# Designs tried in a protein design run: peptides against a protein of PDB entry 2C5K. Part 33

Target 1, 91 residues: chain A of PDB entry 2C5K
Amino acid sequence: EDPFQQVVKDTKEQLNRINNYITRHNTAGDDDQEEEIQDILKDVEETIVDLDRSIIVMKRDENEDVSGREAQVKNIKQQLDALKLRFDRRI

## One batch from the design tools (peptide; made by RFdiffusion4, then SolubleMPNN)

Design b2_p16_1_s3 (from b2_p16_1, 6 letters changed)
Fold by OpenDDE base, seed 1:
Structure b2_p16_1_s3 (fold): chain B 91 residues (1-91), chain A 16 residues (1-16)
Amino acid sequence: as target 1 above (91 residues)
Amino acid sequence: MVELRPLKPLSEKLKE
């Protein structure tokens, strides 16, 4: 069991669900779930902060090669940014 | 409707 990888996986799956929602709801304000989507996006941002903190601890306390985990967090940040842009550009 | 799940915090996952 790797809790870091599980959190990464859950986060990416959540972002994918939101991406699918945007595909079906390309007009802003047309569904009651929009506020919930915004809340989930904030949860994702906080999760990214936690993931970054865990990497810092790994570097400090375990002196592990964290390049792979840093790349994963970078990928999640890119996915989040792209999703936020898509969400904000809805008419 | 899309099923949305609350994310389990990393701190909680570390306790498992």
Scores: peptide ipSAE 0.152, ipTM 0.770, DockQ to the pose 0.059; fails the geometry check
Fold by OpenDDE base, seed 5:
Structure b2_p16_1_s3 (fold): chain B 91 residues (1-91), chain A 16 residues (1-16)
Amino acid sequence: as target 1 above (91 residues)
Amino acid sequence: MVELRPLKPLSEKLKE
């Protein structure tokens, strides 16, 4: 059991759910879940901060190769940014 | 309706 990978997995699944929501709701304000979506996006941002901090600790204290984990976090950040753009561009 | 699940903090996952 790797808690880092579990968090990565959960985060990506949540972003995918939101992405599917945006696909079905291309007009802003047409669903009561929009505020909840924004709150979850903030939760994802905080989760990414935690993931980054864990990588810093691993590199400093454990001297492990963190390149793979850094790539995973980068991918999540890109997914989040793309999703935010889609969400904000709705009219 | 989309089922949204709350994310658990990494700090909590580390304690599991």
Scores: peptide ipSAE 0.150, ipTM 0.767, DockQ to the pose 0.059
Fold by OpenDDE base, seed 2:
Structure b2_p16_1_s3 (fold): chain B 91 residues (1-91), chain A 16 residues (1-16)
Amino acid sequence: as target 1 above (91 residues)
Amino acid sequence: MVELRPLKPLSEKLKE
């Protein structure tokens, strides 16, 4: 098992869960889980930082092609940004 | 309500 890939997978699944939540709760303040959602979004942001750091270390120390991993992290960032925009636009 | 799960940090995964 590649821990990097596992973290990527778990992160994307979590973002999908939140996306589904927003679909069902498109009005701000209508559910007690909103604070938890905000906490999870912060956890995702911290996870992305860790993923980026791991790529930097790999480029420096392992001489491995990290382009695939960089693309994966970029995709997660895009998913997060889209989700945050959707979450913040709720009224 | 949706089921939310805490994310395990990469640093924790690297220890496994």
Scores: peptide ipSAE 0.152, ipTM 0.769, DockQ to the pose 0.059
Fold by OpenDDE base, seed 4:
Structure b2_p16_1_s3 (fold): chain B 91 residues (1-91), chain A 16 residues (1-16)
Amino acid sequence: as target 1 above (91 residues)
Amino acid sequence: MVELRPLKPLSEKLKE
C-alpha cells in the first residue's frame, strides 16, 4: 500500500477513535486520559504537516498531479478542526 | 521524498 494513503487512513481512523472517546467522555476533566488525548491531537497535527510536506516534494521533485492528495489532506484538516471544536466545547 | 510515519493507535497511546 502507498505509504501516503496508509498514513491518511491511519490518521482518519485515529480521529474517529478520539471522536468516539469524546462521545463516551462528554464531561471535561472526568478522565485522566484527557491530557493524552490532547497529545494525540498534536500528533495528528504533526502528521498533517508531514503529509503536506510530502505533497510539496511530489509537486517539486516528481511533478505529479497531487490534487487528489491535497483534497485528502484538506478533508483530514476539516475532520481535525471539527473534532477539536467538539473536544473544547465539552462541559 | 518525505518519509511518512504512521500514527500510533489510540488504544496504544492511552496505555503509555
Scores: peptide ipSAE 0.060, ipTM 0.645, DockQ to the pose 0.404

Design b2_p16_1_s4 (from b2_p16_1, 5 letters changed)
Fold by OpenDDE base, seed 5:
Structure b2_p16_1_s4 (fold): chain B 91 residues (1-91), chain A 16 residues (1-16)
Amino acid sequence: as target 1 above (91 residues)
Amino acid sequence: MVELKPLKPLSEELKS
């Protein structure tokens, strides 16, 4: 079991599900769902911080190759930014 | 040490 990969997988899955929801609801929906999306996006941001920190520790203190993990986090950041843009553009 | 945890599960309203 690799907790890093589990968190990456879960994060991408949730971002995908939110993206699908926005596709089905291209205008602002119920306040409860909109607030949940906002909260999830904030949680993803915090998760990315933790992922980055874990990579720093691996690179500095554990003599581990981090190139693959850095690419994964970069991909998540790009996915998050794209989703934020779609979310904010809705009327 | 950095502890990593999965996100909270989505509500049914947001699931596909």
Scores: peptide ipSAE 0.228, ipTM 0.811, DockQ to the pose 0.741
Fold by OpenDDE base, seed 3:
Structure b2_p16_1_s4 (fold): chain B 91 residues (1-91), chain A 16 residues (1-16)
Amino acid sequence: as target 1 above (91 residues)
Amino acid sequence: MVELKPLKPLSEELKS
């Protein structure tokens, strides 16, 4: 498994775990876990930037088909956005 | 060159 796919896989897994945590904890708090979630969401945003950059390099310099990878990144962005909404809307 | 790094592992509190 190449680094791109590994990062995609790990990112999705973490987002899924956070989503499960939010499901179990539907009330927001000021504990260490809430802060960690916020930090992870920011890290995921930076990871997406790096993934996009890697796709740009592949498309420009390596003449590889990037459509599949673009779809994967788009999916992660959608997953992140949905999770952020759930995280922020908790009372 | 773009360096890709996996996310740091979740704490046990978030995994359970």
Scores: peptide ipSAE 0.228, ipTM 0.808, DockQ to the pose 0.749
Fold by OpenDDE base, seed 4:
Structure b2_p16_1_s4 (fold): chain B 91 residues (1-91), chain A 16 residues (1-16)
Amino acid sequence: as target 1 above (91 residues)
Amino acid sequence: MVELKPLKPLSEELKS
């Protein structure tokens, strides 16, 4: 499988799992889990940066159509933003 | 070239 697609898939899956966890835990849970979630969200942010960079390289150096990949990254960003909002709103 | 890496797997506590 294409490494870009694999990373996209893994990222979305993790965000979904965290979202499910937050759904089950409307209040802040154990500090360890809350800290892990925070770390994962930061890791996802870094991953998105890397995904964007890869798109730039593909577009510039490989002259490939990246519209589809750009849409995928945009979708992940939206998913991340929504999740961060839910995470931060919990008491 | 940008090297992409999969995220670390979630703990069981977050998956369950």
Scores: peptide ipSAE 0.224, ipTM 0.806, DockQ to the pose 0.801
Fold by OpenDDE base, seed 2:
Structure b2_p16_1_s4 (fold): chain B 91 residues (1-91), chain A 16 residues (1-16)
Amino acid sequence: as target 1 above (91 residues)
Amino acid sequence: MVELKPLKPLSEELKS
């Protein structure tokens, strides 16, 4: 498994775990956990930027087909947006 | 090539 796929897999796993936590805690919990979630969501946003950059380099410098990787990043973006919405709507 | 790294591991409070 290449570094791109490893990062994609790890990112999706963390988003899933946070989503599961939010499901179990539909109201804001301890400040430590809420702050950690916020920090991770920001880290995921930066990771997505890095993934997009890697795709640009792969397409430009390596002349590789990037359609599959673009679809994976799109899926992560959608997962992130959905999670952010759930996180922000909690009381 | 762009350097990629996995996210930091979640705390046990978020995993459990």
Scores: peptide ipSAE 0.227, ipTM 0.809, DockQ to the pose 0.768

Design b2_p16_2_s1 (from b2_p16_2, 5 letters changed)
Fold by OpenDDE base, seed 1:
Structure b2_p16_2_s1 (fold): chain B 91 residues (1-91), chain A 16 residues (1-16)
Amino acid sequence: as target 1 above (91 residues)
Amino acid sequence: MVEKSKELLKRTEKFL
């Protein structure tokens, strides 16, 4: 499998885990998994940086049309931003 | 915990 697509798939699974957690835990700080979810959020942020860098390398070294991959990363960023907002708005 | 592809990381290192 394409390593880029594998990382995208893994990131999407992490976003789903966060979404499910927020749905079940609409109050902040009352669960032992809170810290784990915060760690996953940070991991996704760092992974997005790696995905962006990989796209830059592909454009430079392989001269590939990366529009599709850029769209995938943009989608992940949008999902992450929405989840971060929902997570932070919990009372 | 999700493990990132070693090949993807190797490509990223070329940019750094």
Scores: peptide ipSAE 0.112, ipTM 0.733, DockQ to the pose 0.049
Fold by OpenDDE base, seed 3:
Structure b2_p16_2_s1 (fold): chain B 91 residues (1-91), chain A 16 residues (1-16)
Amino acid sequence: as target 1 above (91 residues)
Amino acid sequence: MVEKSKELLKRTEKFL
């Protein structure tokens, strides 16, 4: 498996963990894992930046077709944004 | 922290 896809896979696993946490914890600040989940959210956000940067390099230096990878990153961004909104809306 | 591949990180460094 290529390095880009490995990072995408790991990121999706993190998003899945966040989703499971939000589903089970609809009250903010009542669980010891909340800080860890916040750290994971931040990690995913930073990973998306790295994925975008890698795509820019592929377009600039390698002249590769990046449309498929751009679509994958777009999907991850949409999932993250939805999870952030759900996480922040907890009472 | 999720481990990113060294190859992906290298590409990111080229951009920077």
Scores: peptide ipSAE 0.114, ipTM 0.734, DockQ to the pose 0.049
Fold by OpenDDE base, seed 4:
Structure b2_p16_2_s1 (fold): chain B 91 residues (1-91), chain A 16 residues (1-16)
Amino acid sequence: as target 1 above (91 residues)
Amino acid sequence: MVEKSKELLKRTEKFL
């Protein structure tokens, strides 16, 4: 069990949930789940901060190669940014 | 809410 990978997995599942919601709801404010989705977006953003911090600690304290983990977080950031733009563009 | 592992949170706390 890798705690980092578990968090990454959970984050990706949340991103998928957001993506699915956006595809079904292209109008803002017309669904009771919108507030929940907004909360999930914020949760993912905060989780990315935690993931980045964990990588810093691994570099500092464990002196391990974190390139793979950095790439994973970068990918998550890119997905989040794209979803945020799509979510905000809904009318 | 994302269920973050306690171990990951512990590492984050070390950073802070």
Scores: peptide ipSAE 0.113, ipTM 0.734, DockQ to the pose 0.050
Fold by OpenDDE base, seed 5:
Structure b2_p16_2_s1 (fold): chain B 91 residues (1-91), chain A 16 residues (1-16)
Amino acid sequence: as target 1 above (91 residues)
Amino acid sequence: MVEKSKELLKRTEKFL
């Protein structure tokens, strides 16, 4: 499997976990897992940076069409931003 | 923690 796609897949699974947590916990600090979820959010954020860097390398060194990968990363960024907003808005 | 692909990491190192 394409390493890029594997990382994307793993990242989406993390986002799914975060989404499920937020759905079940609309009150901040009401669960022991909140700190872990915060860590996952940060991990996803860092992973997005790595994905972007990989795309830059592909453009430079491999001269491949990366538009599809850019779209995937954009989608992940949008999902993360939405989840971060929902997470932070919890009362 | 999700284990990132080693190959992806190697590619990112080319950028750094």
Scores: peptide ipSAE 0.117, ipTM 0.735, DockQ to the pose 0.049

Design b2_p16_2_s2 (from b2_p16_2, 5 letters changed)
Fold by OpenDDE base, seed 1:
Structure b2_p16_2_s2 (fold): chain B 91 residues (1-91), chain A 16 residues (1-16)
Amino acid sequence: as target 1 above (91 residues)
Amino acid sequence: MVERSRKLLKKTEKFL
Protein backbone atom coordinates (compact mmCIF):
# COMPACT_ATOMS: atom_id res chain seq x y z
CA GLU B 1 0.00 0.00 0.00
CA ASP B 2 1.01 3.61 -0.59
CA PRO B 3 2.81 4.79 2.56
CA PHE B 4 0.89 8.07 2.50
CA GLN B 5 -2.43 6.24 2.41
CA GLN B 6 -1.32 3.89 5.19
CA VAL B 7 -0.59 6.84 7.47
CA VAL B 8 -3.90 8.49 6.57
CA LYS B 9 -5.72 5.26 7.38
CA ASP B 10 -3.91 4.78 10.69
CA THR B 11 -4.54 8.39 11.72
CA LYS B 12 -8.24 8.22 10.97
CA GLU B 13 -8.49 4.97 12.90
CA GLN B 14 -6.76 6.57 15.89
CA LEU B 15 -9.30 9.38 15.86
CA ASN B 16 -12.19 6.96 15.46
CA ARG B 17 -11.07 4.87 18.43
CA ILE B 18 -10.79 7.95 20.62
CA ASN B 19 -14.14 9.22 19.41
CA ASN B 20 -15.75 5.91 20.32
CA TYR B 21 -14.11 6.01 23.74
CA ILE B 22 -15.43 9.54 24.34
CA THR B 23 -18.89 8.34 23.40
CA ARG B 24 -18.66 5.68 26.13
CA HIS B 25 -17.09 8.17 28.55
CA ASN B 26 -18.97 11.41 27.99
CA THR B 27 -17.86 12.88 31.32
CA ALA B 28 -14.37 14.17 31.91
CA GLY B 29 -12.19 12.81 34.69
CA ASP B 30 -8.84 13.57 36.29
CA ASP B 31 -7.29 10.22 35.46
CA ASP B 32 -4.38 8.85 33.48
CA GLN B 33 -6.59 7.95 30.51
CA GLU B 34 -7.67 11.56 30.01
CA GLU B 35 -4.03 12.62 29.90
CA GLU B 36 -3.22 9.83 27.47
CA ILE B 37 -6.02 11.00 25.16
CA GLN B 38 -4.47 14.47 25.15
CA ASP B 39 -1.13 12.90 24.25
CA ILE B 40 -2.72 10.95 21.40
CA LEU B 41 -4.35 14.11 20.04
CA LYS B 42 -0.92 15.77 20.05
CA ASP B 43 0.48 12.72 18.25
CA VAL B 44 -2.17 13.19 15.57
CA GLU B 45 -1.26 16.86 15.21
CA GLU B 46 2.37 15.89 14.68
CA THR B 47 1.35 13.25 12.13
CA ILE B 48 -0.62 15.88 10.22
CA VAL B 49 2.49 18.05 10.07
CA ASP B 50 4.40 15.10 8.64
CA LEU B 51 1.69 14.45 6.06
CA ASP B 52 1.75 18.10 4.98
CA ARG B 53 5.52 17.95 4.63
CA SER B 54 5.25 14.85 2.48
CA ILE B 55 2.83 16.67 0.17
CA ILE B 56 5.26 19.58 -0.15
CA VAL B 57 7.97 17.13 -1.16
CA MET B 58 5.68 15.46 -3.70
CA LYS B 59 4.79 18.80 -5.27
CA ARG B 60 8.45 19.77 -5.44
CA ASP B 61 9.97 16.52 -6.64
CA GLU B 62 7.20 14.99 -8.77
CA ASN B 63 5.31 18.11 -9.85
CA GLU B 64 2.11 16.06 -9.72
CA ASP B 65 -1.42 17.04 -8.83
CA VAL B 66 -1.61 16.47 -5.08
CA SER B 67 -5.07 17.97 -4.61
CA GLY B 68 -6.46 14.58 -3.61
CA ARG B 69 -3.87 14.15 -0.88
CA GLU B 70 -4.40 17.73 0.28
CA ALA B 71 -8.12 17.02 0.57
CA GLN B 72 -7.39 13.91 2.66
CA VAL B 73 -5.22 15.88 5.05
CA LYS B 74 -7.85 18.60 5.27
CA ASN B 75 -10.41 15.95 6.18
CA ILE B 76 -8.18 14.60 8.95
CA LYS B 77 -7.72 18.13 10.31
CA GLN B 78 -11.48 18.59 10.38
CA GLN B 79 -11.95 15.25 12.11
CA LEU B 80 -9.34 16.19 14.70
CA ASP B 81 -10.94 19.58 15.34
CA ALA B 82 -14.36 18.00 15.79
CA LEU B 83 -12.95 15.43 18.20
CA LYS B 84 -11.11 18.07 20.21
CA LEU B 85 -14.36 19.98 20.52
CA ARG B 86 -16.20 16.90 21.79
CA PHE B 87 -13.38 16.12 24.20
CA ASP B 88 -13.32 19.64 25.65
CA ARG B 89 -17.11 19.97 25.96
CA ARG B 90 -17.47 16.99 28.26
CA ILE B 91 -18.63 17.86 31.78
CA MET A 1 6.49 7.70 8.86
CA VAL A 2 4.54 4.44 8.42
CA GLU A 3 6.28 2.64 11.26
CA ARG A 4 5.62 5.58 13.57
CA SER A 5 2.00 5.70 12.47
CA ARG A 6 1.52 2.00 13.22
CA LYS A 7 3.13 2.41 16.63
CA LEU A 8 0.89 5.35 17.47
CA LEU A 9 -2.18 3.43 16.33
CA LYS A 10 -1.22 0.55 18.62
CA LYS A 11 -1.28 2.95 21.57
CA THR A 12 -5.03 3.30 21.06
CA GLU A 13 -5.76 -0.42 21.45
CA LYS A 14 -6.45 0.15 25.14
CA PHE A 15 -9.36 2.40 24.15
CA LEU A 16 -11.15 -0.26 22.09
Scores: peptide ipSAE 0.691, ipTM 0.950, DockQ to the pose 0.890
Fold by OpenDDE base, seed 2:
Structure b2_p16_2_s2 (fold): chain B 91 residues (1-91), chain A 16 residues (1-16)
Amino acid sequence: as target 1 above (91 residues)
Amino acid sequence: MVERSRKLLKKTEKFL
């Protein structure tokens, strides 16, 4: 399996799990889970940076067509942004 | 990158 695709898959699953949790917990609580979710979202952001860097390397060193990979990263960014908005809107 | 991604995914198991 392509390592890039594995990371994409894992990242999307992370976001899905958090999204599902927020669905079940639609009100913000003062529980330590809120802070941990923030940490996870930050981890996802860092993963996206790594994915972007890997695309740059693939384009430069392997001269590969990375349009599909760029689209995947864009999709993850959109998913992250939507999740952040949902997370922050909770009262 | 993959090892980190797997570890971070595992961190979300508590939210299942």
Scores: peptide ipSAE 0.688, ipTM 0.949, DockQ to the pose 0.899
Fold by OpenDDE base, seed 3:
Structure b2_p16_2_s2 (fold): chain B 91 residues (1-91), chain A 16 residues (1-16)
Amino acid sequence: as target 1 above (91 residues)
Amino acid sequence: MVERSRKLLKKTEKFL
């Protein structure tokens, strides 16, 4: 599989797993995993930076149409932002 | 990039 698509897939699955966990644990501070979730969300942000860098290189050096990849990264950013909002607003 | 994403995905198994 294309490495870019593999990373996109893994990142979306990571966010889905955390989202499902929050659904089962919808109160802040329910367990000792809250800090670990914050760390994972930061790791996802770093992954998005890597994906964006990959797109920049493709656009500059390979003259490829990157609109599809840009849309995928935008979607992941939106998913991350929505999850952060949900995570932070838990009672 | 791929190895890191796989490692992070593995890390989230504790939340399944």
Scores: peptide ipSAE 0.691, ipTM 0.950, DockQ to the pose 0.888
Fold by OpenDDE base, seed 5:
Structure b2_p16_2_s2 (fold): chain B 91 residues (1-91), chain A 16 residues (1-16)
Amino acid sequence: as target 1 above (91 residues)
Amino acid sequence: MVERSRKLLKKTEKFL
């Protein structure tokens, strides 16, 4: 599989797992678990930065059509933003 | 990038 697509898939699955966890735990829980979730969300943000950098390299060095990849990254950013909003709004 | 994403995904198994 394309390494870019593998990372996209893994990132979306990470976000889905956390989203499902938040659904089952709609209130803030153990401080250690909350910190771990926050760390995971930060790791996802850094993964998105890496994906964006990969697209920049493809545009510059490979001169490939990256519109599909840009749309995928945009979708992940939207998923992350929605999840962060759910996470932060919990009491 | 792939190995990192796999390791990060592994960290979420505790939340399944």
Scores: peptide ipSAE 0.693, ipTM 0.951, DockQ to the pose 0.862

Design b2_p16_2_s3 (from b2_p16_2 with N8L E10K V14K)
Fold by OpenDDE base, seed 2:
Structure b2_p16_2_s3 (fold): chain B 91 residues (1-91), chain A 16 residues (1-16)
Amino acid sequence: as target 1 above (91 residues)
Amino acid sequence: MVERSRELLKRTEKFL
């Protein structure tokens, strides 16, 4: 499998985990897993940086059409931003 | 997950 797609897949799985957590925990600090979820959020952020960097390199050095990959990363960023907003607004 | 993404970067850069 394409390593880029593997990273995308893993990232989406982590986003789903965060989504499920938020759905079950609408109060901030109400669960001992909250710290783990915060760590996952940061991990996803760092992974997105790496995904973007890989696209830049592929576009520059391999002269590949990366439009599809850019769209995938954009989608991941949108999902992350939405989840962060929901997570931070919990009372 | 970060480690896997870093490996992705390494692989991508090595093909240059």
Scores: peptide ipSAE 0.250, ipTM 0.814, DockQ to the pose 0.045
Fold by OpenDDE base, seed 4:
Structure b2_p16_2_s3 (fold): chain B 91 residues (1-91), chain A 16 residues (1-16)
Amino acid sequence: as target 1 above (91 residues)
Amino acid sequence: MVERSRELLKRTEKFL
């Protein structure tokens, strides 16, 4: 069991859902799922905070090499930022 | 997501 990788996987799945939603809905507020998607975006953002915190704990308490995990979180952050920009720019 | 995040958070409690 690797809780970190499980959270990463779930997060990427949510990002994929958001990406698909944006592709289908280029007009803001045209669907009843709009608010749910906004909530998911926020949840992903908060999940990234948890991922970062877990990395800090691993560095401090477990003394484990976290470079790979840091790269994964960086990638997720980049994807989230791109999706947030696309979502907010919808007319 | 919540259950897996909870397991992760149990470890992050050491940070808080």
Scores: peptide ipSAE 0.235, ipTM 0.808, DockQ to the pose 0.050
Fold by OpenDDE base, seed 1:
Structure b2_p16_2_s3 (fold): chain B 91 residues (1-91), chain A 16 residues (1-16)
Amino acid sequence: as target 1 above (91 residues)
Amino acid sequence: MVERSRELLKRTEKFL
């Protein structure tokens, strides 16, 4: 098992859950799960920080080519930003 | 999820 890839996989699953929630709840504050979704958004944000840190360490200590991992994290960040925008723009 | 990412960091640092 690659622990980096496992974290990426878990993060993408959470982003998918958020996406599904937004599509079902295009109005803000009318559901008991809204707070949980907000918590997941914050959890993803904190996880991305840890992913970035791990890449920095691998780049520094192993001098490994981390371009692929950097691209994965960049993609996750883009997804998160898009979901945050959609979540905040709900009526 | 954050817990798993913290463990990832710990494992990465142990390869020092």
Scores: peptide ipSAE 0.262, ipTM 0.819, DockQ to the pose 0.045
Fold by OpenDDE base, seed 3:
Structure b2_p16_2_s3 (fold): chain B 91 residues (1-91), chain A 16 residues (1-16)
Amino acid sequence: as target 1 above (91 residues)
Amino acid sequence: MVERSRELLKRTEKFL
């Protein structure tokens, strides 16, 4: 499998885990897994930075179309931002 | 997960 797609797949899996957690725990600080979820959010942020960096490197090759990969990263960023908003708005 | 993304960067830079 393409390493880029593997990272994307793993990232989306972690985003799904966060989404499921927020759905089950709509009150802040109600269980001992919340800190782990916060750590996962940070890991996803760092992973997105690496995904962007890889695309920048690929753009150096004028024969390689990176538009598809840019769209994938954009989608992940949008999901992350939405999850952060939901996570932070919990009472 | 960060380790996998770091490996992605290493491979991308190596083969381009």
Scores: peptide ipSAE 0.247, ipTM 0.815, DockQ to the pose 0.047

Design b2_p16_2_s4 (from b2_p16_2, 6 letters changed)
Fold by OpenDDE base, seed 3:
Structure b2_p16_2_s4 (fold): chain B 91 residues (1-91), chain A 16 residues (1-16)
Amino acid sequence: as target 1 above (91 residues)
Amino acid sequence: MVKKSEELLKRTEKFL
């Protein structure tokens, strides 16, 4: 598996962890894992920046077809944004 | 901790 896909896979696993946490914890500040989940959210956000940057490099320097990778990153962004909203709406 | 690919990081550094 290529490095880009490995990062995408790892990111999706992180998103699943976040989703599972939110579904089980609808109250903010009630669990010792909340800080860890916040750290994971931040890591995913930073990873998306790295993924975007890698795509820019491929377009600029390598002239590769990046349409498929752009779609994958877009999907991850949408999932993250949805999870952030759900996480922040917890009472 | 989930690891990022070193190759992906290398590309990111090239962009910066």
Scores: peptide ipSAE 0.104, ipTM 0.721, DockQ to the pose 0.065
Fold by OpenDDE base, seed 2:
Structure b2_p16_2_s4 (fold): chain B 91 residues (1-91), chain A 16 residues (1-16)
Amino acid sequence: as target 1 above (91 residues)
Amino acid sequence: MVKKSEELLKRTEKFL
C-alpha cells in the first residue's frame, strides 16, 4: 500500500477514537483515558505536519499531482480542529 | 498508538 495512504488511514482511525471518546465523555477529567486522548490529539497534530511535508516533497522531487492528497490532509485538519474544539469545551 | 510508515518519514526528512 501507498505509505501516504496508510498514514492517512491510521490518522482517521485515531480521529474516530477521539470522536467516540468525546461522545461518551461530556465532562472533562471524568475518565482515566482522558490523558491518552490528549496524547492522541497531539500525535494527530504532528502527523498532519508530516503529511504536509511529504506532499511538498512529492511536488518538488517527483512532480506528482498532489491535489487528491492535499484534499485528504485538508479533511483531516478540519476533523481535528472540530474535535479539539469539542474536547476543550467539555464542562 | 498508531505507527507512521517509514517511507513517509523518509520523505519528510528529505524535505527538512
Scores: peptide ipSAE 0.104, ipTM 0.723, DockQ to the pose 0.049
Fold by OpenDDE base, seed 5:
Structure b2_p16_2_s4 (fold): chain B 91 residues (1-91), chain A 16 residues (1-16)
Amino acid sequence: as target 1 above (91 residues)
Amino acid sequence: MVKKSEELLKRTEKFL
């Protein structure tokens, strides 16, 4: 499997876990897992940086599908931003 | 913690 796609897949699984947590927990600080979820959010953020850097390297090779990968990262960024907003706005 | 692909990391290091 494409290493880029494997990282994307793993990241999407993390986002799914975060989404499920937020859906079940609408009150901040009400669960012992909240700190772990915060750590996962940060890990996804750092992974996106790595994905972007890998795309920059791939742009040096005209034979690689850069546009498709950029679209995937954009989608992940949008999901992360939405989840961060929902997570931070909990009361 | 998610395990990142070693190949992806190598590409990132090449950029840095």
Scores: peptide ipSAE 0.098, ipTM 0.718, DockQ to the pose 0.049
Fold by OpenDDE base, seed 1:
Structure b2_p16_2_s4 (fold): chain B 91 residues (1-91), chain A 16 residues (1-16)
Amino acid sequence: as target 1 above (91 residues)
Amino acid sequence: MVKKSEELLKRTEKFL
């Protein structure tokens, strides 16, 4: 499998885990998994940086059309931003 | 646990 697509797939699984957690835990700070979810949020942020850099390399070194990959990363960013907002709004 | 692709990271290092 394409390494880029594997990372995208893994990131989507992380986003799903966060979404499921928020749905079940609408109050902040009362669960032992809270710190783990915060760590996953940070890991997704770091992964997005790696994905963006990989796209730059592909444009430069391989001269590939990366429009599809850029759209995938944009979608991941939008999902992350929405989840961060929901996570931070918990009381 | 989610794993990052070693190949993707190697490509990223070319940019850095």
Scores: peptide ipSAE 0.103, ipTM 0.722, DockQ to the pose 0.064

Design b2_p16_3_s1 (from b2_p16_3, 9 letters changed)
Fold by OpenDDE base, seed 2:
Structure b2_p16_3_s1 (fold): chain B 91 residues (1-91), chain A 16 residues (1-16)
Amino acid sequence: as target 1 above (91 residues)
Amino acid sequence: SKSAEKVRESLKTVKL
């Protein structure tokens, strides 16, 4: 299995879990769960950087199809931004 | 993290 695709899948699942948490906890808290979510969001940001770097390397190979991977990373970035907005706007 | 390691492994594969 392609490690890139596995990372994409795992990242999307993490974001979905956080999104579901926010739905169940639409008010901001100051407990261990809230801090854990903040840590996961930072981990996702780091993962996106790594994914982008991997695409840059793949572009050096003429035989690599990077357009689909770029679209996948773009989608993850959009999910992250939307999730951060929901998380930060909670009262 | 596990994800970071998987991405690094992906990079290694591309460099082969």
Scores: peptide ipSAE 0.071, ipTM 0.679, DockQ to the pose 0.067
Fold by OpenDDE base, seed 4:
Structure b2_p16_3_s1 (fold): chain B 91 residues (1-91), chain A 16 residues (1-16)
Amino acid sequence: as target 1 above (91 residues)
Amino acid sequence: SKSAEKVRESLKTVKL
């Protein structure tokens, strides 16, 4: 098992779940689920920071080729940004 | 968090 890849996978799945929620809830609500989504988005942001930090360590201390991992994190960031935009633009 | 722990496990040298 590659823990990095597992985190990437889990993060993408979380974002997909939120995306599905937004699709079903195109208007902003004031319920517990809306707050939970905000919490998950925050957790994803923190996870991305951790992923970035891990890449930095790999580049510096392990001297490994991290191009693939950098691309994966970039993809997650793009997914997050798109999702945040959708979430925030709801009425 | 679980995710943070998994990320740390991916490193030979844990500095997170």
Scores: peptide ipSAE 0.071, ipTM 0.694, DockQ to the pose 0.071
Fold by OpenDDE base, seed 3:
Parts: sequence; structure tokens; C-alpha cells
Structure b2_p16_3_s1 (fold): chain B 91 residues (1-91), chain A 16 residues (1-16)
Amino acid sequence: as target 1 above (91 residues)
Amino acid sequence: SKSAEKVRESLKTVKL
């Protein structure tokens, strides 16, 4: 199994879980779960950095086509940004 | 951390 694809899959799953949480909790809370969500979002950001770094390394090999992986990371970034907006816009 | 390890494995595959 491709570790890159596994990380992508896990990351998207995490973001989906958070998105579902926000749907159930459309008002900002002040509990441990809200803090946990913040921590997970930071973990996702760090994961994206690692994914980007892996792509940079792949690009050092001129024979590597990284377009597909770049598109996947871009999609995750967009998903993260959308989720952050939903999270922050809650009152 | 778990994700980081998986990504590191990916990096090793491409001969970092």
C-alpha cells in the first residue's frame, strides 16, 4: 500500500469527522471537545506540510509525475480551509 | 505522528 495515499485518506477522514461534529454543534462551545478539534486541525496542517515535502522530493526526480498527488494535496487544503471557515464562523 | 511515519516511509521510497 502507498503510504502517501494512506495519509491522504486518513486526513480526509479526519476532516470529514470534524465537519460532521460542526454540523451537530453549530454553536461554538467552551468544552474539551472544542479544544480537541483545534488540536486535530493543527495536526492536519502539519500533515499537509509533510505531504508537500514528499512531493517536492518526488519532483527532484524528473521522471516523476506528481500532478495527481499535487491535486490531492490541493483538495485537502481546500477542505481544511472550508472547515476552518465553518469552525470560526460559529457563534 | 502515525501519519508522519507513513509519510516518512513514502519519502524513503523516493530515496529522499
Scores: peptide ipSAE 0.067, ipTM 0.680, DockQ to the pose 0.067
Fold by OpenDDE base, seed 1:
Structure b2_p16_3_s1 (fold): chain B 91 residues (1-91), chain A 16 residues (1-16)
Amino acid sequence: as target 1 above (91 residues)
Amino acid sequence: SKSAEKVRESLKTVKL
């Protein structure tokens, strides 16, 4: 499988796991798990930067149609933003 | 705790 697609898949699965955790933990806690989730969210943000950079390289060096990959990254960004909102709104 | 470890492992199952 294409490494780009694998990273996209892994990122979405990670966000889904966090989303499921929030569902089971609807109140914000001040424990190690909450901090771990925040760290994972930062890792996802860094991964998105890497995905964007890879698209830039593909457009520049390979002159490939990247519309599909751009749409995938956009979808991940939207998923991340929605999840961050849900995470931060917990009491 | 053991329960906390399970949560961490679940979240880290997919490595980015």
Scores: peptide ipSAE 0.026, ipTM 0.601, DockQ to the pose 0.157

